# Designs tried in a protein design run: peptides against a protein of PDB entry 5ONS. Part 29

Target 1, 181 residues: chain A of PDB entry 5ONS
Amino acid sequence: MFKKFDEKENVSNCIQLKTSVIKGIKNQLIEQFPGIEPWLNQIMPKKDPVKIVRCHEHIEILTVNGELLFFRQREGPFYPTLRLLHKYPFILPHQQVDKGAIKFVLSGANIMCPGLTSPGAKLYPAAVDTIVAIMAEGKQHALCVGVMKMSAEDIEKVNKGIGIENIHYLNDGLWHMKTYK

## One batch from the design tools (peptide; aimed at target 1 P89)

Design b2_p19_6_s4 (made by RFdiffusion4, then SolubleMPNN; from b2_p19_6, 5 letters changed)
Fold by OpenDDE base, seed 2:
Structure b2_p19_6_s4 (fold): chain B 181 residues (1-181), chain A 19 residues (1-19)
Amino acid sequence: as target 1 above (181 residues)
Amino acid sequence: SEIEKALQELLEEQERAAA
């Protein structure tokens, strides 16, 4: 989603959200990520305005005090930014790739099934379309936010093709967009 | 930050490995 993203060229505008809209978004976030509920007041304090940065390709980024928190495309589900995920790693279920897969993930490549079934990988139960944090063997911070294109069961059984779509990865255009006010 | 530094090191390691 952000492989060729550039803040200067791909941001269209920024809007401040009304209270009612913020409430709706918070409810949606809790629905998508139930574990975030106790932390939401910390992540999105009531006293702070919430903004949406509108970008090309129908991408929207939710921000508070300049921090990039979540993003979505075409009014689809919200994804946490890696920066938020690093603070709250429990927001997403995890999948782990082996060391050899790291370079491919960091190039923006989708995660192939063999990279999730290898000895250094850890494949956890997850349904298709689940948003997941991609971890790497021996590393403690997520390097990618992805979406399961197959269930964990099917990844293991079929072990061929794209297992997880790479949505947002370390050092992509969104990562380089550190803040926006 | 510590997190950013650690991740940067990971990135740099992979870049060197790919060369």
Scores: peptide ipSAE 0.119, ipTM 0.711, DockQ to the pose 0.036
OpenDDE base, seeds 1, 3, 4, 5: peptide ipSAE 0.068, 0.056, 0.076, 0.054; ipTM 0.682, 0.670, 0.693, 0.670

Design b2_p19_7 (made by RFdiffusion4)
Pose (drawn by RFdiffusion4):
Structure b2_p19_7 (pose): chain A 181 residues (1-181), chain P 19 residues (1-19)
Amino acid sequence: as target 1 above (181 residues)
Amino acid sequence: SLEEEIEKALKEALEEQEE
């Protein structure tokens, strides 16, 4: 989603949200990520203004104190930014690719099933369309936010094709936009 | 501390995922 994204060519503007809208978004975040509920007062303090950074192709980025928290396209599901995920790794279920796939996902490639079924990889049960944190064999921190395109069971069996769609990865355009200011 | 709470919540989430 952000492979060729930068602030100059992709950010149209930034709107500050009203209380009515903030509550609605928080509710959607709760529905989508149940375990995030106890943490929202920390992530989105009552005191701080909440802004949406509007981007080309109907991408929205939710910001608080200039920190990028979540993003979505159209009115689709919210995804945590990798920076928020690094602070709260439990927000998403995990999938671990083998170490050989790291270089490909850091270049924006989708995750193929061999990257999940090979030694050094760990594949956990997941239904299709689940938003997952991609972990790397031998790495402590997540490197990609992905969406299951095949269920985990199908990935084990079919073992060919895109297993996980690469949505956001370390040092993509979104990662380079450290803060909005 | 906040860090300890985050580590505890991660551990619990991983355990639930392994089940």

Design b2_p19_7_s1 (made by RFdiffusion4, then SolubleMPNN; from b2_p19_7 with L10Y E16K E19A)
Fold by OpenDDE base, seed 1:
Structure b2_p19_7_s1 (fold): chain B 181 residues (1-181), chain A 19 residues (1-19)
Amino acid sequence: as target 1 above (181 residues)
Amino acid sequence: SLEEEIEKAYKEALEKQEA
């Protein structure tokens, strides 16, 4: 989603959200990520304005005090940014790729099944379309936010093709934004 | 720091990709 993304070239505008819209978004976030509920007031304090950074390709980034928290495309599901995920690692279920897959993930490549079934990988139960944090063998912090394109069960059985779609990865265009005020 | 650790991991991956 952000492989060719540049803040200066791909951001269209930024709008401050109304209270009613913020409430709706918070409810959606809790629905998508139930574990976030106790933390949501810390992540999005009521006293702080919430903004949407509108980008090309129908991408929207949710921000509070310049921090990039979540993003979505075409009003689909929200994804946490890696920066938020690093602070709250439990927001997403995890999958772990082996060491050999790291360089490919960091190039923006989709995650192939063998990288999820090898000895250094860890594959946890997950349905198709589940948004997941991609962990790496021997690393503490997520390197990618992805979407399951196969169920964990099918990844194990088929073990060929794209297991997880790469949505957001370390040092992509979104990562380079850092903040937006 | 968190940022330092992440940067280190990224650099290591790039070095392996380039080599």
Scores: peptide ipSAE 0.479, ipTM 0.879, DockQ to the pose 0.036
OpenDDE base, seeds 2, 3, 4, 5: peptide ipSAE 0.475, 0.463, 0.456, 0.472; ipTM 0.879, 0.866, 0.860, 0.870

Design b2_p19_7_s2 (made by RFdiffusion4, then SolubleMPNN; from b2_p19_7 with K11A E15A E16A E19A)
Fold by OpenDDE base, seed 4:
Structure b2_p19_7_s2 (fold): chain B 181 residues (1-181), chain A 19 residues (1-19)
Amino acid sequence: as target 1 above (181 residues)
Amino acid sequence: SLEEEIEKALAEALAAQEA
């Protein structure tokens, strides 16, 4: 989603949200990520304005005090930014790729099944379309936010093709954006 | 700090990409 993204060329405008809209978004975030509920007041304090940065290709980034928190495309599901995920790593269920898959993930490539079933990888139960944090063998922090294109069960059985779609990864255009006020 | 930890993770990831 952000392989060739840059703030200068791809940001259209920024809108401050109304209270009613913020309430709706918070409810949606809790539905998508139940574990975030106790932390949501810390992440999005009531006293702080919430903004949407609108980008090309119908991408929207949710921000508070300049921090990039979540993003979505075409008003679909919200994804946490890696920067938020690093602070709250429990927001998403995890999958772990092997050491050899790291360089491909960091190039924006989708995660192939063998990278999730090989030694060094860890594959946890997850349904298709689940948003997941991609961890790496020997690394502490998530390197990617992805979406399961196959269930964990099917990844193990078929073990070929795209297992997880790469949505946002370390050092992509969104990562370089850092802040927006 | 947390920011330092993130920068460290990025550096490690970049090193792995180039390996």
Scores: peptide ipSAE 0.504, ipTM 0.886, DockQ to the pose 0.045
OpenDDE base, seeds 1, 2, 3, 5: peptide ipSAE 0.503, 0.279, 0.262, 0.473; ipTM 0.887, 0.820, 0.825, 0.881

Design b2_p19_7_s3 (made by RFdiffusion4, then SolubleMPNN; from b2_p19_7, 5 letters changed)
Fold by OpenDDE base, seed 5:
Structure b2_p19_7_s3 (fold): chain B 181 residues (1-181), chain A 19 residues (1-19)
Amino acid sequence: as target 1 above (181 residues)
Amino acid sequence: SLEEEIKKAYEEALKKQEE
């Protein structure tokens, strides 16, 4: 989603949200990520304004105090940014790729099934369309936010084709954006 | 920052893999 993304070229405008809209978004986030509820006041303090950065290709980025928290495309689900995920790694279920997959993930490539079933990888139960944090063998922090294109069960059984779609990865355009004041 | 350190670490790892 952000392989060719650049803040200067792809950001259209920024809007500060009304209280009612913020409430709706918070409810949506809790629905998508139930585990975030106890932390939401810390992530999005009531005293702080919430903004949406509108980008090309119908991408929206939710920000608080310049921190990029979540993003979505069109009417799709919210995804946490890697920066938020690094602070709250439990927001998403995890999948782990082997060491050899790191360079490909960091190039923006989708994750193929063998990279999730090989030695060093760890595949956990997850349904199709589940948003997941991609971990790497021997690394503490997630390197990618992805979406399951196959169930974990099917990845293990079929073991070929695209297992997880690469949505946001370390050092992509969103990562380089860092903050937006 | 933490994020900067993470970025640096993975960039270094990538460079090592390309060598």
Scores: peptide ipSAE 0.453, ipTM 0.862, DockQ to the pose 0.037
OpenDDE base, seeds 1, 2, 3, 4: peptide ipSAE 0.440, 0.446, 0.330, 0.438; ipTM 0.868, 0.870, 0.846, 0.854

Design b2_p19_7_s4 (made by RFdiffusion4, then SolubleMPNN; from b2_p19_7, 6 letters changed)
Fold by OpenDDE base, seed 5:
Structure b2_p19_7_s4 (fold): chain B 181 residues (1-181), chain A 19 residues (1-19)
Amino acid sequence: as target 1 above (181 residues)
Amino acid sequence: SLQEEIEAALAKALAEQEA
C-alpha cells in the first residue's frame, strides 16, 4: 500500500473530525480491536483533536497530535501503523517469519506460505482476512502489518502461494512519514 | 528514539542476511 508512497507527492489534504465522527471511529476501533479499549483514551485523548490525512488511492490516515495511528483504504478496515503497534504490540495477533524472510518482507513482498511453515517461523491460528502483525525470528518488534490471504490451517496444508499480504512494512513510505500535523 | 532504535536493529539484521 505504501511502497511508492511519499508524503510530498501522495498527501491530498488533512481534515479535523467532528466529535460525533470521532465517537463513531472509536467505536469502530474497539469493534475491530477489542483489546484496545482500555488504552483508547490514552491513544486518543478527549482533549486532543483527531485528524484524517487524506492521501491518493483513497488512503486515509488517522492522526492525533501529529502521530499516525491508524490507516484505511476506501473506508475498509482500519490498520494500526507500525509505530503505534510498536507501542501497543497486543493490538494485533502475531505471525512469525523465519530470518530468511526478513529481507523480502522489508522489500514489500507478500509473505509466501513456505516462509510461515519453515523452521524458525511460527504460524498461529488465524482466519482469512485477519489483520496480523508480522514478527521475525529473533526480533522483538513487528516488521510488517499484513492480512491473512489464507487461513493458518490452509497455509500449512497447501504451503504454496501467498499466505499473508504485505500491507505496511518497516521503512515503507508510511514509516518514513513519521508525523503529520 | 525508540523508533530509531527499532529501525537500526532491523536494518542491521537485513545487512547481516546479505553478507
Scores: peptide ipSAE 0.176, ipTM 0.772, DockQ to the pose 0.040
OpenDDE base, seeds 1, 2, 3, 4: peptide ipSAE 0.162, 0.068, 0.075, 0.057; ipTM 0.755, 0.675, 0.711, 0.659

Design b2_p19_8 (made by RFdiffusion4)
Pose (drawn by RFdiffusion4):
Structure b2_p19_8 (pose): chain A 181 residues (1-181), chain P 19 residues (1-19)
Amino acid sequence: as target 1 above (181 residues)
Amino acid sequence: ELEEKEEEAEELQEEMEEE
């Protein structure tokens, strides 16, 4: 979603949200990520203004104190930014690719099933369309936010095709936009 | 059932590559 994304060519503007809208978004975040509820006062303090950074192709980025928290396209599901995920890794269930796939996902490639079924990888049960944190064998921190395109059981069995869609990866355009200011 | 799943995986991959 952000492979060729930068602030100049992709950010149209930034709108501060009213209280009515903030509560609605928080509710959606709660529905989507149940375990995030106790942490929202910390992530989105009552005191701080909440802004949506509007981007081309109907991408929205939720910001608080200039920190990028979540993003979505159209009115689709919210995804945590990798920076927010690094602060709160438990927000998402995990999938671990083998170390050989690291170079391909950091270049924006989708995750193929061999990257999840090979030694060094760890595949956990997940239904299709689950938003997952991609972890790497031997690495402590997540490197990609993905969406399951095949269920984990199918990935083990079919073992060919895109297992996980790469949505946001380390040092993609979104990662380079450290803050909005 | 497995063959149906393989066909669906191939169609899905082709659709994503076209995007």

Design b2_p19_8_s1 (made by RFdiffusion4, then SolubleMPNN; from b2_p19_8, 8 letters changed)
Fold by OpenDDE base, seed 5:
Structure b2_p19_8_s1 (fold): chain B 181 residues (1-181), chain A 19 residues (1-19)
Amino acid sequence: as target 1 above (181 residues)
Amino acid sequence: ELEELEKKAKELQEELLKK
């Protein structure tokens, strides 16, 4: 999603949301990520305005005080940014790739099944379409936010093809954006 | 706590980018 993303080229505008809209978004976030509810007032304090950065390809980024928190495309589900996920690593369920997969993930490649089933990888139960944090063997912080293209069960069974779609990864265009006010 | 996590994440990024 952000492999070729550049703030100067791909950001269209930024709007401040109305209180009612913010309330709706918070409810959506709690629905998607129930574990975030106790932390939401810290992540999105009531006293702070919430903005949406509108980007090309129908990408929207939720921001508070310039921090990039969540993003979505074409009014689909919200994804946490890696920067938020590093602060709150429990927001997403995890999957772990082996050491060999790291360079490919960081190039924006989708995660192939063998990288999730090999020694050093850890595959946890997850249904198709689940948004997951991609961890690396021996590392404590997420390298990527992805979407299960196969269930964990099918990944193990089939063990070929794309297991997880790479949505947002370390050092991509969104990562480099850092802040936006 | 959050600052430490950010620092560690940055260090991880730098380490991973060396490979």
Scores: peptide ipSAE 0.173, ipTM 0.766, DockQ to the pose 0.021
OpenDDE base, seeds 1, 2, 3, 4: peptide ipSAE 0.030, 0.031, 0.036, 0.062; ipTM 0.660, 0.628, 0.606, 0.668

Design b2_p19_8_s3 (made by RFdiffusion4, then SolubleMPNN; from b2_p19_8, 9 letters changed)
Fold by OpenDDE base, seed 2:
Structure b2_p19_8_s3 (fold): chain B 181 residues (1-181), chain A 19 residues (1-19)
Amino acid sequence: as target 1 above (181 residues)
Amino acid sequence: ELEELREKAKKLQEELLAK
């Protein structure tokens, strides 16, 4: 989503949201990520304005106090930014790729099944379309936010093709975006 | 602030690419 993203060329505007819209978004976030509910007031304090950075290709980034928190495309599901995920790693279920897959993920490549079934990988139960944090063998921090393109069960059985779509990865255009206060 | 973000990215990148 952000492989060729450039802030100067791809950001359209930034708008402040009304309270009713914010409440709706918070409810959506809790629905998607039930575990975030106890933390949501910390992440999005009621007294702080919530803004959306509107970008090309129908991308919207939710921000509070300049921090980029979540993003979506075409009003689809929300994805946490890696920056938020690093603070709250439990927001997403995890999948772990082997060490050899790291360089490819960091280039924006989708995660192939063998990178999730190898000895250095860890594949956890997850359904198709689940948004997941991509971890790496021997590493502490998530390097990617992805979407399961097949279930964990099918990844193990078929073990070929795209297992997880790469949506947002470390050092992509979103990672390098400035703050919007 | 930009410097801090760049430094964090660099550290994470180094961690991920380290053998």
Scores: peptide ipSAE 0.186, ipTM 0.762, DockQ to the pose 0.019
OpenDDE base, seeds 1, 3, 4, 5: peptide ipSAE 0.181, 0.026, 0.171, 0.097; ipTM 0.769, 0.598, 0.744, 0.725

Design b2_p19_8_s4 (made by RFdiffusion4, then SolubleMPNN; from b2_p19_8, 8 letters changed)
Fold by OpenDDE base, seed 3:
Structure b2_p19_8_s4 (fold): chain B 181 residues (1-181), chain A 19 residues (1-19)
Amino acid sequence: as target 1 above (181 residues)
Amino acid sequence: ELEELEKKAEELEKELLEK
């Protein structure tokens, strides 16, 4: 989603949200990520304005005090940014790729099934279309936010093709954006 | 504050990209 993303070229405008819209978004976030509820007032304090940064390709980024929190495309589900995920690792269920897959993930490549079933990888139960944090063998922090294209069960059984779609990864255009006010 | 956040981000990048 952000492989060729550049703030100067791909940001269109920024709008400040009304209170009613913010409440709706907070409820949606709790529905998607139930574990976030106790932390939501810390992540999005009531006193602070919430903004949407509108980008090309129908991408929207939710921000508070310039911090990039969540993003979505075409009004689909919200994804946490890696920067937020590093602060709150429990927001997403995890999957772990082996050491050899790291360089490919960081180039924006989708995660192939063998990278999730090989020694050094760890595959946890998850349904298709689940948004997941991609961890790596021997690393503490998530490298990528992805979407399951197959269930964990099918990844293990078939062990061929794209297991997880790479949506947002370390050092992509969104990562380098850092802040926006 | 911004400088501290940038430094932390650079350290995280180094950790994740380290062989």
Scores: peptide ipSAE 0.215, ipTM 0.758, DockQ to the pose 0.018
OpenDDE base, seeds 1, 2, 4, 5: peptide ipSAE 0.118, 0.055, 0.105, 0.136; ipTM 0.717, 0.691, 0.690, 0.728

## One batch from the design tools (peptide; aimed at target 1 P89 L106 L170 K178)

Design b2_p20_1 (made by RFdiffusion4)
Pose (drawn by RFdiffusion4):
Structure b2_p20_1 (pose): chain A 181 residues (1-181), chain P 20 residues (1-20)
Amino acid sequence: as target 1 above (181 residues)
Amino acid sequence: DEPVTVTDEEVEEEYSDYLN
């Protein structure tokens, strides 16, 4: 979603949200990520203004104190930014690719099933369309936010095709936009 | 579950072998 994204060519503007809208978004975040509920007062303090950074192709980035928290396209599901995920890794279920796939996902490639079924990889049960944190064999931190395109069981069996869609990866255009200011 | 303190530099350093 952000492979060729930068602030100049992609950010149209930034709107500050009213209280009515903030509560609604928080509710959606709770529905989508149940375990995030106890942490929202910390992530989105009552005191701080909440802004949406509007981007081309109907991408929205939720910001608090200039920190990028979540993003979505159209009115689709929210995804955590990798920076937020690194602070709260438990927000998402995990999938671990083998170390050989690291170079490909860091270049924006989608995750193929061999990257999840080979030694060094760890594949956990997941239904299709689950938003997952992509972990790497031998690495402590997540490197990609993905969406299951095939269920985990199908990935084990079919073992060919895109297993996980690469949505956001380390040092993509979104990662480079460290703060909005 | 608890939050983790980490910097961008630490995270990028961890994957530096694979970064262009």

Design b2_p20_1_s1 (made by RFdiffusion4, then SolubleMPNN; from b2_p20_1, 6 letters changed)
Fold by OpenDDE base, seed 5:
Parts: structure tokens; sequence; C-alpha cells
Structure b2_p20_1_s1 (fold): chain B 181 residues (1-181), chain A 20 residues (1-20)
């Protein structure tokens, strides 16, 4: 989603949301990420305005006090930014790629099944379309936010093709947007 | 679970051999 993304070229505008809209978004976030509920007031303090950065390709980024928190495309589900995920690593279920897959993930490549089934990888139960944190063998922090294109069960059984779609990865275009006010 | 304190530098350091 952000492999070719550049803030200077791909950001269109920024709007400040009304309180009613913010409430709706918070409810949606809790629905998507139940584990975030106790922390949502810390992440999105009531006193702080919430903004949406509108980008090309129907990408929207949710920000508070300049911090990029979540993003979505075409009004689909929200994804956490890697920075938010690093602070709150429990808000997504995890999958772990082996060491050999790291360089490819960080180039924006989708995660192939062998990278999730090989020694060093850890594959956890997850259904198709689940948004997941991609971890790496021997590393502590997530390097990617992805979406399951196959169930964990099918990844193990078939072990061919794209297991997880790479949505947002460390050092991509979104990562380079540190803040937006 | 509780949030963790982390910096960009810490994460980038973990993956430095894979980053340009």
Amino acid sequence: as target 1 above (181 residues)
Amino acid sequence: PEPVEVTDEEVLEEYKEYLD
C-alpha cells in the first residue's frame, strides 16, 4: 500500500473530525481491536482533536496531535501504523516469518507460505482477512502489518503462494511520515 | 497487557542489516 507512497506527492488534504464522527471511529476501533479498549483514551485523548489525512488511492490516515495512528483504504478496515503497533504490540494477532523472509518483507513483498512454515517461523491460528502483525525470527518488534490471504491452516497445508499480503512495512512511505499536523 | 516504550531507533537498529 505504501511502497510507492510519498508524503509530498500523495497527500491531498487533512480534515479535522467532528466529535460525533470521532465517537463512531472509536467504536469501530474497539470492534476491530478489542484489546485496544483500555488504552484508547490514552491513544486518543478526549481533549485532543482527531484528524484524517486524505491521500491518493483512497488512503486515509487517522492522526492525533500529529501522530499517525491508523490508516485505511477505500473505507475498509483500519490498520494500525507500525509505530502504534510497536507501542501496543498486543492489538493485533502475530505471525512470525523466518530470517530469510525479512529482506523480502522489507522490500514490500508479500509473505510467501514457506516463510511462515519453515524453521524459525511461527504460524499462529488466524482466518483469512485477519489483520496481523508480522514478526521476525530473532527480532522483538514487528516489521510489517499484513492481511492473511490464506488461513493459517491452509498456509500449513498448501504451503505455496501468498500467505500474507504486505500492507505496511518498516521504512516504507508511511513509516517515513513521522508526523503530520 | 500493557504498552511498551519504544523508539524508532530501537526498531531500526534491530533490522539495520536489512535496511538501506
Scores: peptide ipSAE 0.794, ipTM 0.972, DockQ to the pose 0.929
OpenDDE base, seeds 1, 2, 3, 4: peptide ipSAE 0.793, 0.793, 0.792, 0.792; ipTM 0.972, 0.972, 0.972, 0.972

Design b2_p20_1_s2 (made by RFdiffusion4, then SolubleMPNN; from b2_p20_1, 7 letters changed)
Fold by OpenDDE base, seed 1:
Structure b2_p20_1_s2 (fold): chain B 181 residues (1-181), chain A 20 residues (1-20)
Amino acid sequence: as target 1 above (181 residues)
Amino acid sequence: PQPVEVTDEEVEAEYAEYLD
């Protein structure tokens, strides 16, 4: 989603959200990520305005105090930014790729099944379309936010093709955006 | 679970061999 993303070229505008809209979004976030509920007041303090950064390709980024928290495309589900995920690693289920897959993930490539089934990888139960944190063998922090394109069961069984779609990865255009006020 | 104190630099350092 952000492989060729550039803040200067791909951001259209930024709008401040109404209170009612913010409440709706918070409820949606809790629905998508139940584990975030105890922390949502810390992440999105009531006293702080919430903004949407509108980008090309129907991408919207949810921000508070300049911090990029979540993003979505075409008003679909919200994804946490890697930066938020690093602080709250429990808000997504995890999958772990082997060491050999790291360079490909960080080039923006989708995660292939063998990178999830090989020694060094760890594949956890997950249904298709589940938003997941991509971890790496021997690493502490997530390098990618992805979406299961196959169930964990099918990844193990088929072990061929795209297992997880790469949505946002370390050092992509969104990562480099850092903050936006 | 509890939030993690982390910086961009820490994560980037962890993956330094893969980053420009």
Scores: peptide ipSAE 0.800, ipTM 0.972, DockQ to the pose 0.932
OpenDDE base, seeds 2, 3, 4, 5: peptide ipSAE 0.799, 0.797, 0.799, 0.799; ipTM 0.972, 0.972, 0.972, 0.972

Design b2_p20_1_s3 (made by RFdiffusion4, then SolubleMPNN; from b2_p20_1 with D1M T5E S16K D17E N20D)
Fold by OpenDDE base, seed 5:
Structure b2_p20_1_s3 (fold): chain B 181 residues (1-181), chain A 20 residues (1-20)
Amino acid sequence: as target 1 above (181 residues)
Amino acid sequence: MEPVEVTDEEVEEEYKEYLD
């Protein structure tokens, strides 16, 4: 989603959300990420305005005090930014790629099944379309936010093709967009 | 579960061998 993303080229405008809209978004975030509920007031304090940065390709980024928290495309599900995920690693279920897959993930490549089933990888139960944090063998912090294109069960069984779609990865265009006020 | 104290530099250092 952000392989060719550049703040200067791809940001259109920024709007400040009304209180009622913010409430709706918070409810949606809790629905998508139940584990975030106890922390949502810390992440999005009631006293702080919430903004949406509108980008090309129908991408919207939710920000508070200039921090980029979540994003979505075409009014689909919200994804946490890697920066937020690093602070709150429990808001997504995890999958772990092997060491050999790291360089490809960080080039923006989708994650192939063998990278999730090989020694060093860890595959956890997850249904198709689940938004997941991609971890790496021997590393502590997530390097990617992805979406399951196959269930964990099918990844293990079939072990061919794209297992997880790469949505946002470390050092991509969104990562380089550190703040927006 | 509790939030984690982390910096961009910390994560980038962790993956430095793969980053530009």
Scores: peptide ipSAE 0.791, ipTM 0.970, DockQ to the pose 0.938
OpenDDE base, seeds 1, 2, 3, 4: peptide ipSAE 0.790, 0.789, 0.788, 0.790; ipTM 0.970, 0.970, 0.970, 0.970

Design b2_p20_1_s4 (made by RFdiffusion4, then SolubleMPNN; from b2_p20_1 with D1P T5E S16K D17E N20D)
Fold by OpenDDE base, seed 5:
Structure b2_p20_1_s4 (fold): chain B 181 residues (1-181), chain A 20 residues (1-20)
Amino acid sequence: as target 1 above (181 residues)
Amino acid sequence: PEPVEVTDEEVEEEYKEYLD
């Protein structure tokens, strides 16, 4: 989603949300990420305005005090930014790629099944379309936010093709967009 | 679970062999 993303070229505008809209978004975030509920007031304090940065390709980024928190495309589900995920690593279920897959993930490549089933990888139960944090063998912090293209069960059984779609990865265009006020 | 304190630099450092 952000492989070719550049803040200067791909950001269209920024709007400040009304209170009622913010409430709706918070409810949606809790629905998508139940584990975030106790922390949502810390992430999105009531006193702080919430803004949406509108980008090309129907991408919207939710921000508070300039911090980029979540994003979505075409009014689909919200994804946490890696920066938020690093602070709240429990808001997504995890999958772990082996060491050999790291360089490919960080080039924006989708995660192939062998990278999730080989020694060093860890595959956890997850249904297709689940938004997941991609961890790496020997590393502490997530390097990617992805979407399961196959269930964990099918990844293990079939072990061919794209297991997880790479949505947002460390050092991509969104990562380089550190703040937006 | 509770949030963790982390910086961009810490994450980039642990992946430095893969980053520009």
Scores: peptide ipSAE 0.797, ipTM 0.972, DockQ to the pose 0.905
OpenDDE base, seeds 1, 2, 3, 4: peptide ipSAE 0.796, 0.797, 0.794, 0.796; ipTM 0.972, 0.972, 0.971, 0.972

Design b2_p20_2 (made by RFdiffusion4)
Pose (drawn by RFdiffusion4):
Structure b2_p20_2 (pose): chain A 181 residues (1-181), chain P 20 residues (1-20)
Amino acid sequence: as target 1 above (181 residues)
Amino acid sequence: EEPLNLTNEEQDEIANSFYE
């Protein structure tokens, strides 16, 4: 989603949200990520203004104190930014690719099933369309936010094709936009 | 897993470690 994204060519503007809208978004975040509920007062303090950074192709980025928290396209599901995920790794279920796939996902490639079924990888049960944190064999921190395109069971069996769609990865355009200011 | 207190600099160091 952000492979060729930068602030100049992709950010149209930034709107500050009203209280009515903030509550609605928080509710959606709760529905989508149940375990995030106890942490929202910390992530989105009552005191701080909440802004949406509007981007080309109907991408929205939710910001608080200039920190990028979540993003979505159209009115689709929210995804945590990798920076928020690094602070709260439990927000998402995990999938671990083998170390050989690291170079490909850091270049924006989708995750192929061999990257999940090979030694060094760990594949956990997941239904299709689940938003997952991509972990790497031998790495402590997540490197990609993905969406299951095939269920985990199908990935083990079919073992060919895109297993996980690469949505956001370390040092993509979104990662480079450290803060909005 | 628990929350981590991370700065942008620390996060950049983490990210750079994947490209080393």

